# Designs tried in a protein design run: peptides against a protein of PDB entry 3KDP. Part 16

Target 1, 230 residues: chain A of PDB entry 3KDP
Amino acid sequence: PFLIFIIANIPLPLGTVTILCIDLGTDMVPAISLAYEQAESDIMKRQPRNPKTDKLVNEQLISMAYGQIGMIQALGGFFTYFVILAENGFLPIHLLGLRVNWDDRWINDVEDSYGQQWTYEQRKIVEFTCHTPFFVTIVVVQWADLVICKTRRNSVFQQGMKNKILIFGLFEETALAAFLSYCPGMGVALRMYPLKPTWWFCAFPYSLLIFVYDEVRKLIIRRRPGGWVE

## One batch from the design tools (peptide; made by RFdiffusion4, then SolubleMPNN)

Design b1_p9_6_s1 (from b1_p9_6, 5 letters changed)
Fold by OpenDDE base, seed 5:
Structure b1_p9_6_s1 (fold): chain B 230 residues (1-230), chain A 9 residues (1-9)
Amino acid sequence: as target 1 above (230 residues)
Amino acid sequence: PPPPFVPEV
């Protein structure tokens, strides 16, 4: 998020508090699920032909998959950000380089893509309105990721533990998203304004994309056993 | 222009 903010000089898409909530709130359950996945893979795999190389390959594959999913999550958040700003009169092209004037409190006549003038206060309301939907988008995209993690394993006992962790994770991140979105005073305290229910649906295309991506990945693995994509 | 997303505070 910060890299695009620095490179493109767009209005801040994600607040510091929202970043902390992602890092500490939403990423914990995926990390736990991955740790359990690794522990279970070590138990269920017949003795690796070469324990050192096969462990390293598995760690690299997990890291790569996590990195790819994280990139898709970030894309989902940015998509929601651009949609919200576009619905408020700021087309994506107009946002490039706009940060300097956007963040200047003395400029009260920043024009949108349609020639409407926006005060500093109005701009900040729109900016902070993007923070909560960005977070919620990540949560909704993570639902798909967590569901994907459930479908990888054949053991009924392991499916039970994964199901409990999955359900707990889905509940925790959804409860956190609801709390941050709808608790009175969050706009003032955390600069996260209330989210209209319609914005929860903006992430669904990206959740579907993650699901399709993983099904394609699984299909490739099944067709090419021993490939680098496991 | 689309109506401004006024968060109903």
Scores: peptide ipSAE 0.021, ipTM 0.652, DockQ to the pose 0.514
Fold by OpenDDE base, seed 1:
Structure b1_p9_6_s1 (fold): chain B 230 residues (1-230), chain A 9 residues (1-9)
Amino acid sequence: as target 1 above (230 residues)
Amino acid sequence: PPPPFVPEV
């Protein structure tokens, strides 16, 4: 997120508070759930022949998977951001380099892609309106990611549905997203304006894309054991 | 100019 913000000089897609809520609220519970699933799988399986190497390989695979998932989540968030801004008259190409004028409170005539002039206050309302759906998009994508992570191993599917920690995590993420989106005063306190319920569904096509991508990946791995996609 | 259409999102 920050890299695109710095490179493209676009209006801020995520507020600092939103990022903090993602890091503390959404990433921690999945990480704990995965750590418990791994520990449970290690307890139920015969001791690995080399616990140090097998643990390192598993940690590396989890880290790589999490890194890939995080990149996909970021792409989903940015997609939602660009959709919202485009619906508000700001096409993605027009956003490139716009930050300088966007953040200037003395410029009240910033033109959108259709020649409409936007005051500083109007621009900030739209900017802060993007923060909440970006966060919600990440949460909804995380639901798919958590389901996908469980489907990697047929044995983990049975363990994962029984993992109360994962279900609790999904509930906490959803409750946090609802709280941040709909609690009075969040717009003023957190710069997260209320989200229309329809925006919860904007992430679903992306979640489906991730699901299809992972199923295709699994299919490739099954067809070519030991391939570069592992 | 008319106020920019801020769609209620």
Scores: peptide ipSAE 0.024, ipTM 0.635, DockQ to the pose 0.401
Fold by OpenDDE base, seed 4:
Structure b1_p9_6_s1 (fold): chain B 230 residues (1-230), chain A 9 residues (1-9)
Amino acid sequence: as target 1 above (230 residues)
Amino acid sequence: PPPPFVPEV
């Protein structure tokens, strides 16, 4: 979020504090859950043929896969951001370079994509309205990530949701999202305005995409053991 | 004119 904010000079998609809440609050429990699940997963049941090489390759492939998932998560957040701004009159192309004028409190006539003028206050309402759905989008996408990361080879349907830590992480993450979205004062404290329930669904296509991607990956791995997709 | 788009809060 912040990198694209700098590079594209778009209005801030997500506050730094909220990013910190993602990194420390939402990702920590998942990371722990994954560490425990890796011990229970079919991965640990397979003795590496070459413990040094196979471990390194596996760690690299995992890191790459998680890096890719992280990029998809970011894309999901940005999708939600762009949808919200587009619904409020700011098309994605118009947001490029707009930050300078957007953040200037003395400019009260920033035009949207339709030639309508927005006051600083109105712009900030829209900006902070984006923060909550962006965060929620990340959470909803992380649900899929957590579920898929439970196993490297087995389908979610085969492994089930047996990891209590993973389930706990999902609930905690969801509770955090609800707290940040709906707790009084979050608009002032975190610049996260309350979220309409409809925005929770905006991330679902991305969650589904991640799920399908990983299920296909796992299917390929199962059909071609020792393939590069491992 | 006020923007017709109301921020979805």
Scores: peptide ipSAE 0.026, ipTM 0.654, DockQ to the pose 0.397
Fold by OpenDDE base, seed 3:
Formats: structure tokens, C-alpha cells, sequence
Structure b1_p9_6_s1 (fold): chain B 230 residues (1-230), chain A 9 residues (1-9)
């Protein structure tokens, strides 16, 4: 989020503190999953054929999967961000380079895509209105990712512990989303204004798209074992 | 002019 904010010079889609909360909250689930996978591997008495190389391969695969998921989540957040801004008169193309004027408190006549003038205060309300839905969108997308992760490995027994970790992760992320969205003072502290319940559903089409994409990917992998899609 | 966009919170 912050990198795209700098590169594209768009209005800030998500606050830095909120990004830190996401990073800390989302990294816990993979870290726990890794710790449990190591514990399960130790319990299963299968000595890795090469302990150093096999651990490195697993860490690389997990890092790559996490990186891909993170990119997809960011895309979901940006989708919601662009939808909100478009519904408030700012089309995506108009946002490119707009940050300079957007963040200038002395410019009170910034025009939207329809020629409506926006005061600094109005712009900041819209900006901070985007922060909460962006975060919530990430959480809702993560729900889909977690459901997808359940379907990757056919081992019902491995699914059991992973399911507990996944359920815990879902609970933690949802609780964090609710806390950041609805706790008094979060608008001032984190630049996260309260979210209308309808915005929780804005991510669902994107979550569905991710689900369909992963199912298609799995079908391709099943049909072409050893393909580049693995 | 189109109606003013009200920030949807």
C-alpha cells in the first residue's frame, strides 16, 4: 500500500500504523503454521532426506506462497479503495498524481472527475473513509485464502491442526478488523473511520475471484503435475 | 451539475 502511494502519488489508501497491524497480525498465522508444520514433521519421524535443503525448499515455498497471497490481498484492498473513491467522484485515472494537491490543506477547490470541488476537510474524510474498508477487504480476502489453504492438502489429519490455526487466524483478524473499525478514537488515532456494514461485502466478489482462481490453479496442477503453476 | 458527492462512511 505505502509503496504504491509513493510510486503512483495517489491519496494514502491505508495508514502506516494500520499497515503495521496487518503485518503483525497476518505474519502470526504463517509463523504459527510453520511452527506447527515443523512440529508435525518431527512427530512423523520422516527424516527429511536432506535436512538443510528440504527445510530451505519448504521455507522458500511458504515465502513464495505468502508473497503471492499478500499481493492478492493488496490488490483486493486497492480494488475497494478505487471503488470507494470512484463512488465519491474520483475515478482511478484522476487519482494518479493527485496526492500533491490532495494533501495540501491550502487547496480547498480540488476537482473530482465530475468537476465538483472538494475542500481539504472533505478530501480527508473520504481518504480516511477508505482506510477502514481497505483493511476489512484484506481480512475478507484472507478468509477466502484460509478456505483455499484448507483445500490444498487432502490430509484430513493435517487439516485438523491447520484448521485450528486457520480458525484462530480468522478469529484474530476479524476481531482486529472489528476493533480497528468500531473502537472509539480509531478515526483520530489510526485514521480509520467507522465502516458501514455494506462495505464488508465489497470484497466478496474479489474473494470469490481468488477462490475461482485457486480452484482453476489446482485443476491445472492436477492435470499437469510438475507444471510452472505449482 | 450532478448532486454533490457526500462522502460515504
Amino acid sequence: as target 1 above (230 residues)
Amino acid sequence: PPPPFVPEV
Scores: peptide ipSAE 0.027, ipTM 0.668, DockQ to the pose 0.408

Design b1_p9_7_s1 (from b1_p9_7, 4 letters changed)
Fold by OpenDDE base, seed 3:
Parts: structure tokens; C-alpha cells; sequence
Structure b1_p9_7_s1 (fold): chain B 230 residues (1-230), chain A 9 residues (1-9)
């Protein structure tokens, strides 16, 4: 999010502290997953053929999978960000390069896509209004990822353990999202204004899209083993 | 043009 903010010169979609919270929260799930996979491998008495190389390969595969999920989550967050700003008069194309004027407190007549003028204060309210839904959207997209993960592997046993880890991670992230969204002072401290309950549902169409995409991907993989879609 | 409400509430 912060990199796209710098590269595209758009209004800041999410605060740095909140990004750190996401990174810390999302990194815990992979770490726990790796620990449990090691424990499960030990229980199954399946010695890796090459302990050093096979562990490294598994870590790389997990890292890549979580990296892809993280990118999809970021896309979901940006989707919500653009929806909110569009509903407030700022179309995505208008946001490109707008940061310079957006962040200038002395410019109180920044025009939106419809010619409405926005004061600095009004712009910052809208910006900070985007931060909370961005975070919440990531959490909601992760709920979809949970459903996707349930269908990725045929092993109910492996799925069960991973699902417990994912459920725990999602619970933690949901609790964090609720805390950051509704705890007093978060607007000042983290630039996260309180979220309207309706915005919790903004990510659902995107989550559904991800779900459909993953199901289609799985169907393609099943029909064409070893294809580029893997 | 429509007036947009920037309020989070």
C-alpha cells in the first residue's frame, strides 16, 4: 500500500502503523503453519528424502503461496479504497498524481471528478475514512481465502490442522480489525476513522470474485495437470 | 453536481 502510494502519488490508502499490524498478523500464520507442518511430518514418520533441501522447498512454496495471497488481499484493499473515493467524487484516474495537492493544507479548493471543491479537512476525513475499510477488506478477503484453502488439498487431516491455524489467524485479524475500527482515539493515533457497518460488505463481491477465480483455477489444474496455472 | 458527504458516519 505504501509503495503504491509513493509510485502512483495517490492519497495514502493505509497508515504505516496499520500496515505493520497487518504484516505482523499475516506473518504469524505462515510461521505457525510451518511449525505445524514440521510437527505433522514428524508424526507421520515421513522423513524428508533430503531434510535440508526438502525443508527449503517447502518453505519456499509456502512463502510463495502467502506472497500471492498477500497480493490478492492488497488488491482487495485497493478495490475498497477506490470504491470509497469514487463514491465520494474521486474517480480512480483523478487520484493519480493528486497526492501533492491532496496533502497540501493550504489548498482548500481541490476539485473532485465532478467539480466539487474539497477543503484540506474534508479530504483528510475521506482519506482516513478509507484506512479502516482497507484493513477490514483485507480481513474479509482472508475469510474467502479460508474457504479456498479448505478446497485446495484433498487431505481432510491436513486441511483440518491448517484450517485451525487459519481460523485462529482470521480470528486474531478480525479482533484486531474491530479494535482498530472502533476503539476510541484510533482516528487520531492510526488515522483510522470508525467504519460504517455497511462497508464490511464492500469486499464481499471481490471475495466472491477471488473464490470464483480460484475454483476456475482448480478446475483448469485438474483438467491440465502441470499447466502454467499452477 | 452532486454534493458528496465526506463524513464517515
Amino acid sequence: as target 1 above (230 residues)
Amino acid sequence: PPVFDPSPE
Scores: peptide ipSAE 0.018, ipTM 0.581, DockQ to the pose 0.462
Fold by OpenDDE base, seed 2:
Order: C-alpha cells, then structure tokens, then sequence
Structure b1_p9_7_s1 (fold): chain B 230 residues (1-230), chain A 9 residues (1-9)
C-alpha cells in the first residue's frame, strides 16, 4: 500500500502505523498456521526424505503462498479505497499525481473528477475515512484466504490443530479490526475514523471473487498436475 | 454530489 502511494503519488490509502498493526496482528497468525501445517505435513509423510532439500522446498512454498496472500489482500484494500474515493467524486485516474495538492493545507480548491472543489479539511476527512475500510477489507479478505487455505489443506492433512489455529486467527483478526475501528482515539492515533457496520460487507464480493479464482486454480492444478500454476 | 460518509456518526 505505501509503495503504491509513493510510486503513483495518490492520497495515502492506509497509515504506516496501521500497516504495522496488520503485519503484527493479522499476518503473524496466518504465518504461524502455515508453519504448523508444514510441520504436520512433515510428520504425516513418514517416508525417508532429504531433509535439506525438503526444508528448502517447504520454505519456498510458504514464502510464495504468504507473498501471494499479501498481494491479494493489498489489492482488496485498494479496491475498497478506489470505490470510496470514486463515490466521493475522485476517479482512479484523477488520483494519479494528486498527492502533492491533496496534502497541501493552503490549497482549498482541489477539483474532483466532476469539477467540485474540495477544501483541505474535506479531503482529509475522506482520506482518513478510507483508512478504516481499507484495513477492514484486508481482514475480510484474509478470512477468505484462511478458509481457502483450510479447504486446500484439510483435504490432505489432519484438521485438528490447523482448524484451532485458523479459528483463533479469525477471531483475533476480527477483534483487532473492531478495536482499531471503534475504540475511542483511533482517529487521532492511527488516522482511522470509525466505520459504519455496513462497510464490513464491501469486501465480500471481492472475497467471493478470490474464492472463485482459487477454486478455478485448484481445478486447473488437478487437471494439469505439475503445471506452472503450482 | 453529496460527500459519501461511511462514518457511524
């Protein structure tokens, strides 16, 4: 998110402290879940393996899966960000290069895509209003990713410990999202304004698309074992 | 157009 903010010079979609909260609070649990799953996979496969080669392959698979999940989450967040800004008159193309004028306190006549002028205060309200739903979208997308991982892995591995870790992760992420979204002072501390409960559902269509995409991917892998999609 | 307000307030 921050890289796109710098490269595209768009209004800040998510605060750096909030990104840190995602890394520490949401991304850690999936990483632990993946590590436990790999350990369980290694326990179940009792055949003699080359421990050095298999460890490297497993670490690469975990890193690739984690990287892909993170990219999908970022895309989901940006989707919500662009939807909110578009509904407020700022189309995605208009946001490119707008940061300089957007962040200037002395410019109170920044035009949106429809010629409406926005004061600095109005722009910052819209910006900080985007931060919370961006974060919430990441959490909701992560729910989908965790469930996808569960369905992908539970077909092959023992469900017990993995399911408990997954459920715990879902509750922890949801609790963190609720805390950061609705706790007093979060607007000042994290630039996360409170969010209407209805906005939690904004990410659901995107989560559904991810599910469909992953199911199609799994179908392709099953039909073409050893393909590039692995 | 009216500003879209996703805030609970």
Amino acid sequence: as target 1 above (230 residues)
Amino acid sequence: PPVFDPSPE
Scores: peptide ipSAE 0.026, ipTM 0.629, DockQ to the pose 0.613
Fold by OpenDDE base, seed 5:
Structure b1_p9_7_s1 (fold): chain B 230 residues (1-230), chain A 9 residues (1-9)
Amino acid sequence: as target 1 above (230 residues)
Amino acid sequence: PPVFDPSPE
């Protein structure tokens, strides 16, 4: 997110607090999932022909899969960001390079894509309104990860333990999202403005995308056992 | 003012 902010010079899509919440809150579930998937692969795989190389390959494949899922999650957040700004008159193309004027408090006549002028205060309200939905989008997209993790496992015992941890993690991140979205004073204190409940649904297409991605991945693995997509 | 207010009423 921060890299795109620098490269595209768009208005800041995520506040510092939102970034910290993602790093400390939402990323825990994937990390736990990764740790348990590694443990499952070590227990359930018949003795690898070459234990050293096969373990390294498996770790790389798992890391790559989670990296790809993380990229899709980020895309979901940015989608929500662009939708909110577009509904407020700022089309995605117009946001490119706009940051300099957007962040200038002395410019009170920044034009949107339709020629409407926006004061600094109005722009900041819209910007901070994007922070919470971005975080919420990540949380909603991570709900799909629960389904993915549940369907990958062969061991009932390991599935149960992982599911409990994942469900707890998802509950925690959802509770955090609700707290940040609806607790009084969060807009002033954390620059995370409250969100209408309807905006929680904006992430659903991306949750579906992750689900489809994983099902396609599983299908490829089943058709080509021993492939690099595992 | 913002065209769309995503905040609760």
Scores: peptide ipSAE 0.028, ipTM 0.622, DockQ to the pose 0.598
Fold by OpenDDE base, seed 1:
Structure b1_p9_7_s1 (fold): chain B 230 residues (1-230), chain A 9 residues (1-9)
Amino acid sequence: as target 1 above (230 residues)
Amino acid sequence: PPVFDPSPE
């Protein structure tokens, strides 16, 4: 997310608080889940034949899978961001390099793709309107990740699904998303304006994309056991 | 163009 923001010089798609919530919510829960799964595997009577190599391989596979899913989640968030801005008159191409003028409070005549002039206040309302649905999109895409984990025949992902910590983490992320989206004053305090419930469904196409991606990945693994996609 | 208001009514 930050790389696209820096390279494209687009209006800020995510607020600092939203980023912090993503980092603490989305990255910490999987990490804790993995730590508990490893501890539980060590307690279980069947020692892996080569605990060091099997642990490292599993950690690498899980980290790669989560890294790929994280990239798709980011793409989903950016898609939601671009859709919202496009619906407000700012086409994606027009957003490239616009940040300098967008963030200048003294420029009150920034034109959208249709020649409409936007005041600084109007631009900031639209920007902050993007923060909430971006976060919600990530949370909804994470729901799909859980469903994918349930459908995985691989023992590692089945163990992850049985991990109560992962389920609890998703519940916390959802509760946090609801709190940030609908609690009064969040627009002023956190620059996260309330979101219509219908926008929760904007992420569903990306959830489906992740599902398809994972099924394709599983298909490749089944065809090429021991491949790099594992 | 209509300003898309994603806020709840």
Scores: peptide ipSAE 0.023, ipTM 0.600, DockQ to the pose 0.634

Design b1_p9_7_s2 (from b1_p9_7, 4 letters changed)
Fold by OpenDDE base, seed 1:
Structure b1_p9_7_s2 (fold): chain B 230 residues (1-230), chain A 9 residues (1-9)
Amino acid sequence: as target 1 above (230 residues)
Amino acid sequence: VPVFDPSPD
């Protein structure tokens, strides 16, 4: 997220505090849940012939999976960000390079894609309006990603939703998202404005696309073992 | 252009 902010020079899509909440509150519990689930799967299987090599391979696979999930989550968040700004008159192309004027409090006539002028205060309201939905989108996409990760391993699907740690993690991140979205004072303290419940569903089409993409990918891998898509 | 209102209804 921060890299795109620097490269594209767009208005800030996600606040620093929100990033910290994602990194510490949202990503940590799912990562632990996946590590426990893999360890439990390995305990139920015959002992690995080479525990050191198999552990390293598993850690590398977990790290790669986590990295891919993080990228997908970021894409989902940015999708929501661009949707919100587009609904407020700022098309994605217009946002490129706009940050300099956007963040200047002395410029009160920044034009949107339709020629409407926006004051500094109005721009900041729209910017901060993006923070909460971005965070919520990450949480909702993370639900889908966790389900997708379980479907990759037929053996993990048998463990399924019985992983209490995963269920607890999903509950915790959802509770955190609700707290940050609806607790009084969060708009002032964290620049996270309250969110209409309908915006929780904004990520679902994206989650569905990811799910379909992953199922198609798995289908291709099953039909062409050793193909480039692995 | 309608401004997005994030507030609960």
Scores: peptide ipSAE 0.012, ipTM 0.548, DockQ to the pose 0.647
Fold by OpenDDE base, seed 5:
Structure b1_p9_7_s2 (fold): chain B 230 residues (1-230), chain A 9 residues (1-9)
Amino acid sequence: as target 1 above (230 residues)
Amino acid sequence: VPVFDPSPD
């Protein structure tokens, strides 16, 4: 998120507090859950054919898969950001390079894509309104990520929801998202304004995309054992 | 364009 903010000079899509909440609040429990699930997976029971090479390859493949999923998560957050701003009159193309004027307190006539003028206060309300949905989008996408990460080869339908820590992680991140979104004073304290419940659904296409991506990946692995997609 | 009112209706 921060890199795109710098490169594209768009209004800040994700605040520092939301970044910290993702890194410390939403990612920690999932990471713990994944560590426990790896111990339960049949992957650990299979002796590597070549312990040195297969371990390294496996670590690289895991890292690549997590990197790809992380990119899809970020894409989901940005999608929500662009949808919110577009609904408020700022089309994505208009946001490019707008940050300088957007962040200037003395400019109270920033025009949107439809010629409407926005005061500094109005712009900041819209910006901070994007922070919570971005965070919530990441959480909703993480639901799919956590579910798919249970096994490398087996479908979610085959493995089931056996990991209690994973289930706890899903509840924890959802509870945190609800707390940050709806607790009084969060708008002032954390610059996270409350979110209408409808915006929780904005991430669902990306959750589905991650799910489909992983199921296809697992299907390929099952059909072509020893392929580079493992 | 309606300003996104984040407030619950």
Scores: peptide ipSAE 0.021, ipTM 0.586, DockQ to the pose 0.613
Fold by OpenDDE base, seed 3:
Structure b1_p9_7_s2 (fold): chain B 230 residues (1-230), chain A 9 residues (1-9)
Amino acid sequence: as target 1 above (230 residues)
Amino acid sequence: VPVFDPSPD
């Protein structure tokens, strides 16, 4: 999110603190799961046939999978952001380079894609309106990751601790999303305005996309054992 | 353009 914000100079799609919380949360859960998997593998004394190469391959595969999932999560968040801004008169093309004028408090006549002028206050309301749905979108997309992890048969025992940590992390993120979306005063405190329940569904297509992507990936791996997709 | 109000009713 932050990279696209810098490169495209678009209005801030998600608060920096919230972005950091998502990035840290999304990276910490895999890291903790890997740390526990390594600890369990050391306890179970099943020496992988080649412990160094097999461990490295698994770590690389997991890191690539999480990296790809993270990119899809970011894309989902940005889609929600662009939909909200488009519904408020700002088409995606118009947002390119708009940040400089958008964040200027002294410019009260920023035009949308339809020539309507927006005051600084109005622009900030729309910006903060995007923050909560963006966050919720990422959380809902992460639910798909949970489902994907449950469907992986080969690592069920390793998935046990990973699943508990992942479920706990997703529960915390969901509880946080609900708290930020529905607790009175959070709009003022964290620049996250309340969210209508209907916006939770905007992320579901992306969750489905991730699910389909992972099933296709699993199918390719099953058909081509030892292929480059592993 | 109606301002998208994501606030709960």
Scores: peptide ipSAE 0.016, ipTM 0.597, DockQ to the pose 0.624
Fold by OpenDDE base, seed 4:
Structure b1_p9_7_s2 (fold): chain B 230 residues (1-230), chain A 9 residues (1-9)
Amino acid sequence: as target 1 above (230 residues)
Amino acid sequence: VPVFDPSPD
């Protein structure tokens, strides 16, 4: 989120603290999962054919997969961000380069895509309105990722502990999302306004798309004999 | 366009 904020000069989609929470939470679960996989691989005396290379390849594949998942999560958050801003009159293309004027307190006539002028206060309300749904969207997308991970056949047995850790991590993230969304004072402390329960569903279409994408990917991999990364 | 209010009613 922060990189796109810098590169595209869009209004800040998510607060720095919440980004850190996501990064830490999202990175910790994979890291723990990898650590447990190493531990399980060490416990399961299946002589890897080439323990060093196969472990490295698996770690790289897992790291890449988690990196891709993280990117997909970010895309989900941005999807919600763009939906919210579009519903408020700011189309995605109009947001490009808008940050400079958006963050300027002295400019009270920033036009949206429809020519409506927005005061600084109104803009900041909309900006902070995006923070909670963005975070919640990431959490909901992570739920989809969990389901996708569970549907990986070979990984269900080997990822048993990984799935438990992943489930625990997602539970913590969900609890954190609920805490940040509904705890009094979060709007002041973190600029995260409380979220109507209906907005939790905003991410579901994207989660479904991710699910479908992954299922299609799995189907393609299954049909290609060299891709037996079950 | 009404400002999107995601706040709980």
Scores: peptide ipSAE 0.022, ipTM 0.599, DockQ to the pose 0.612; fails the geometry check

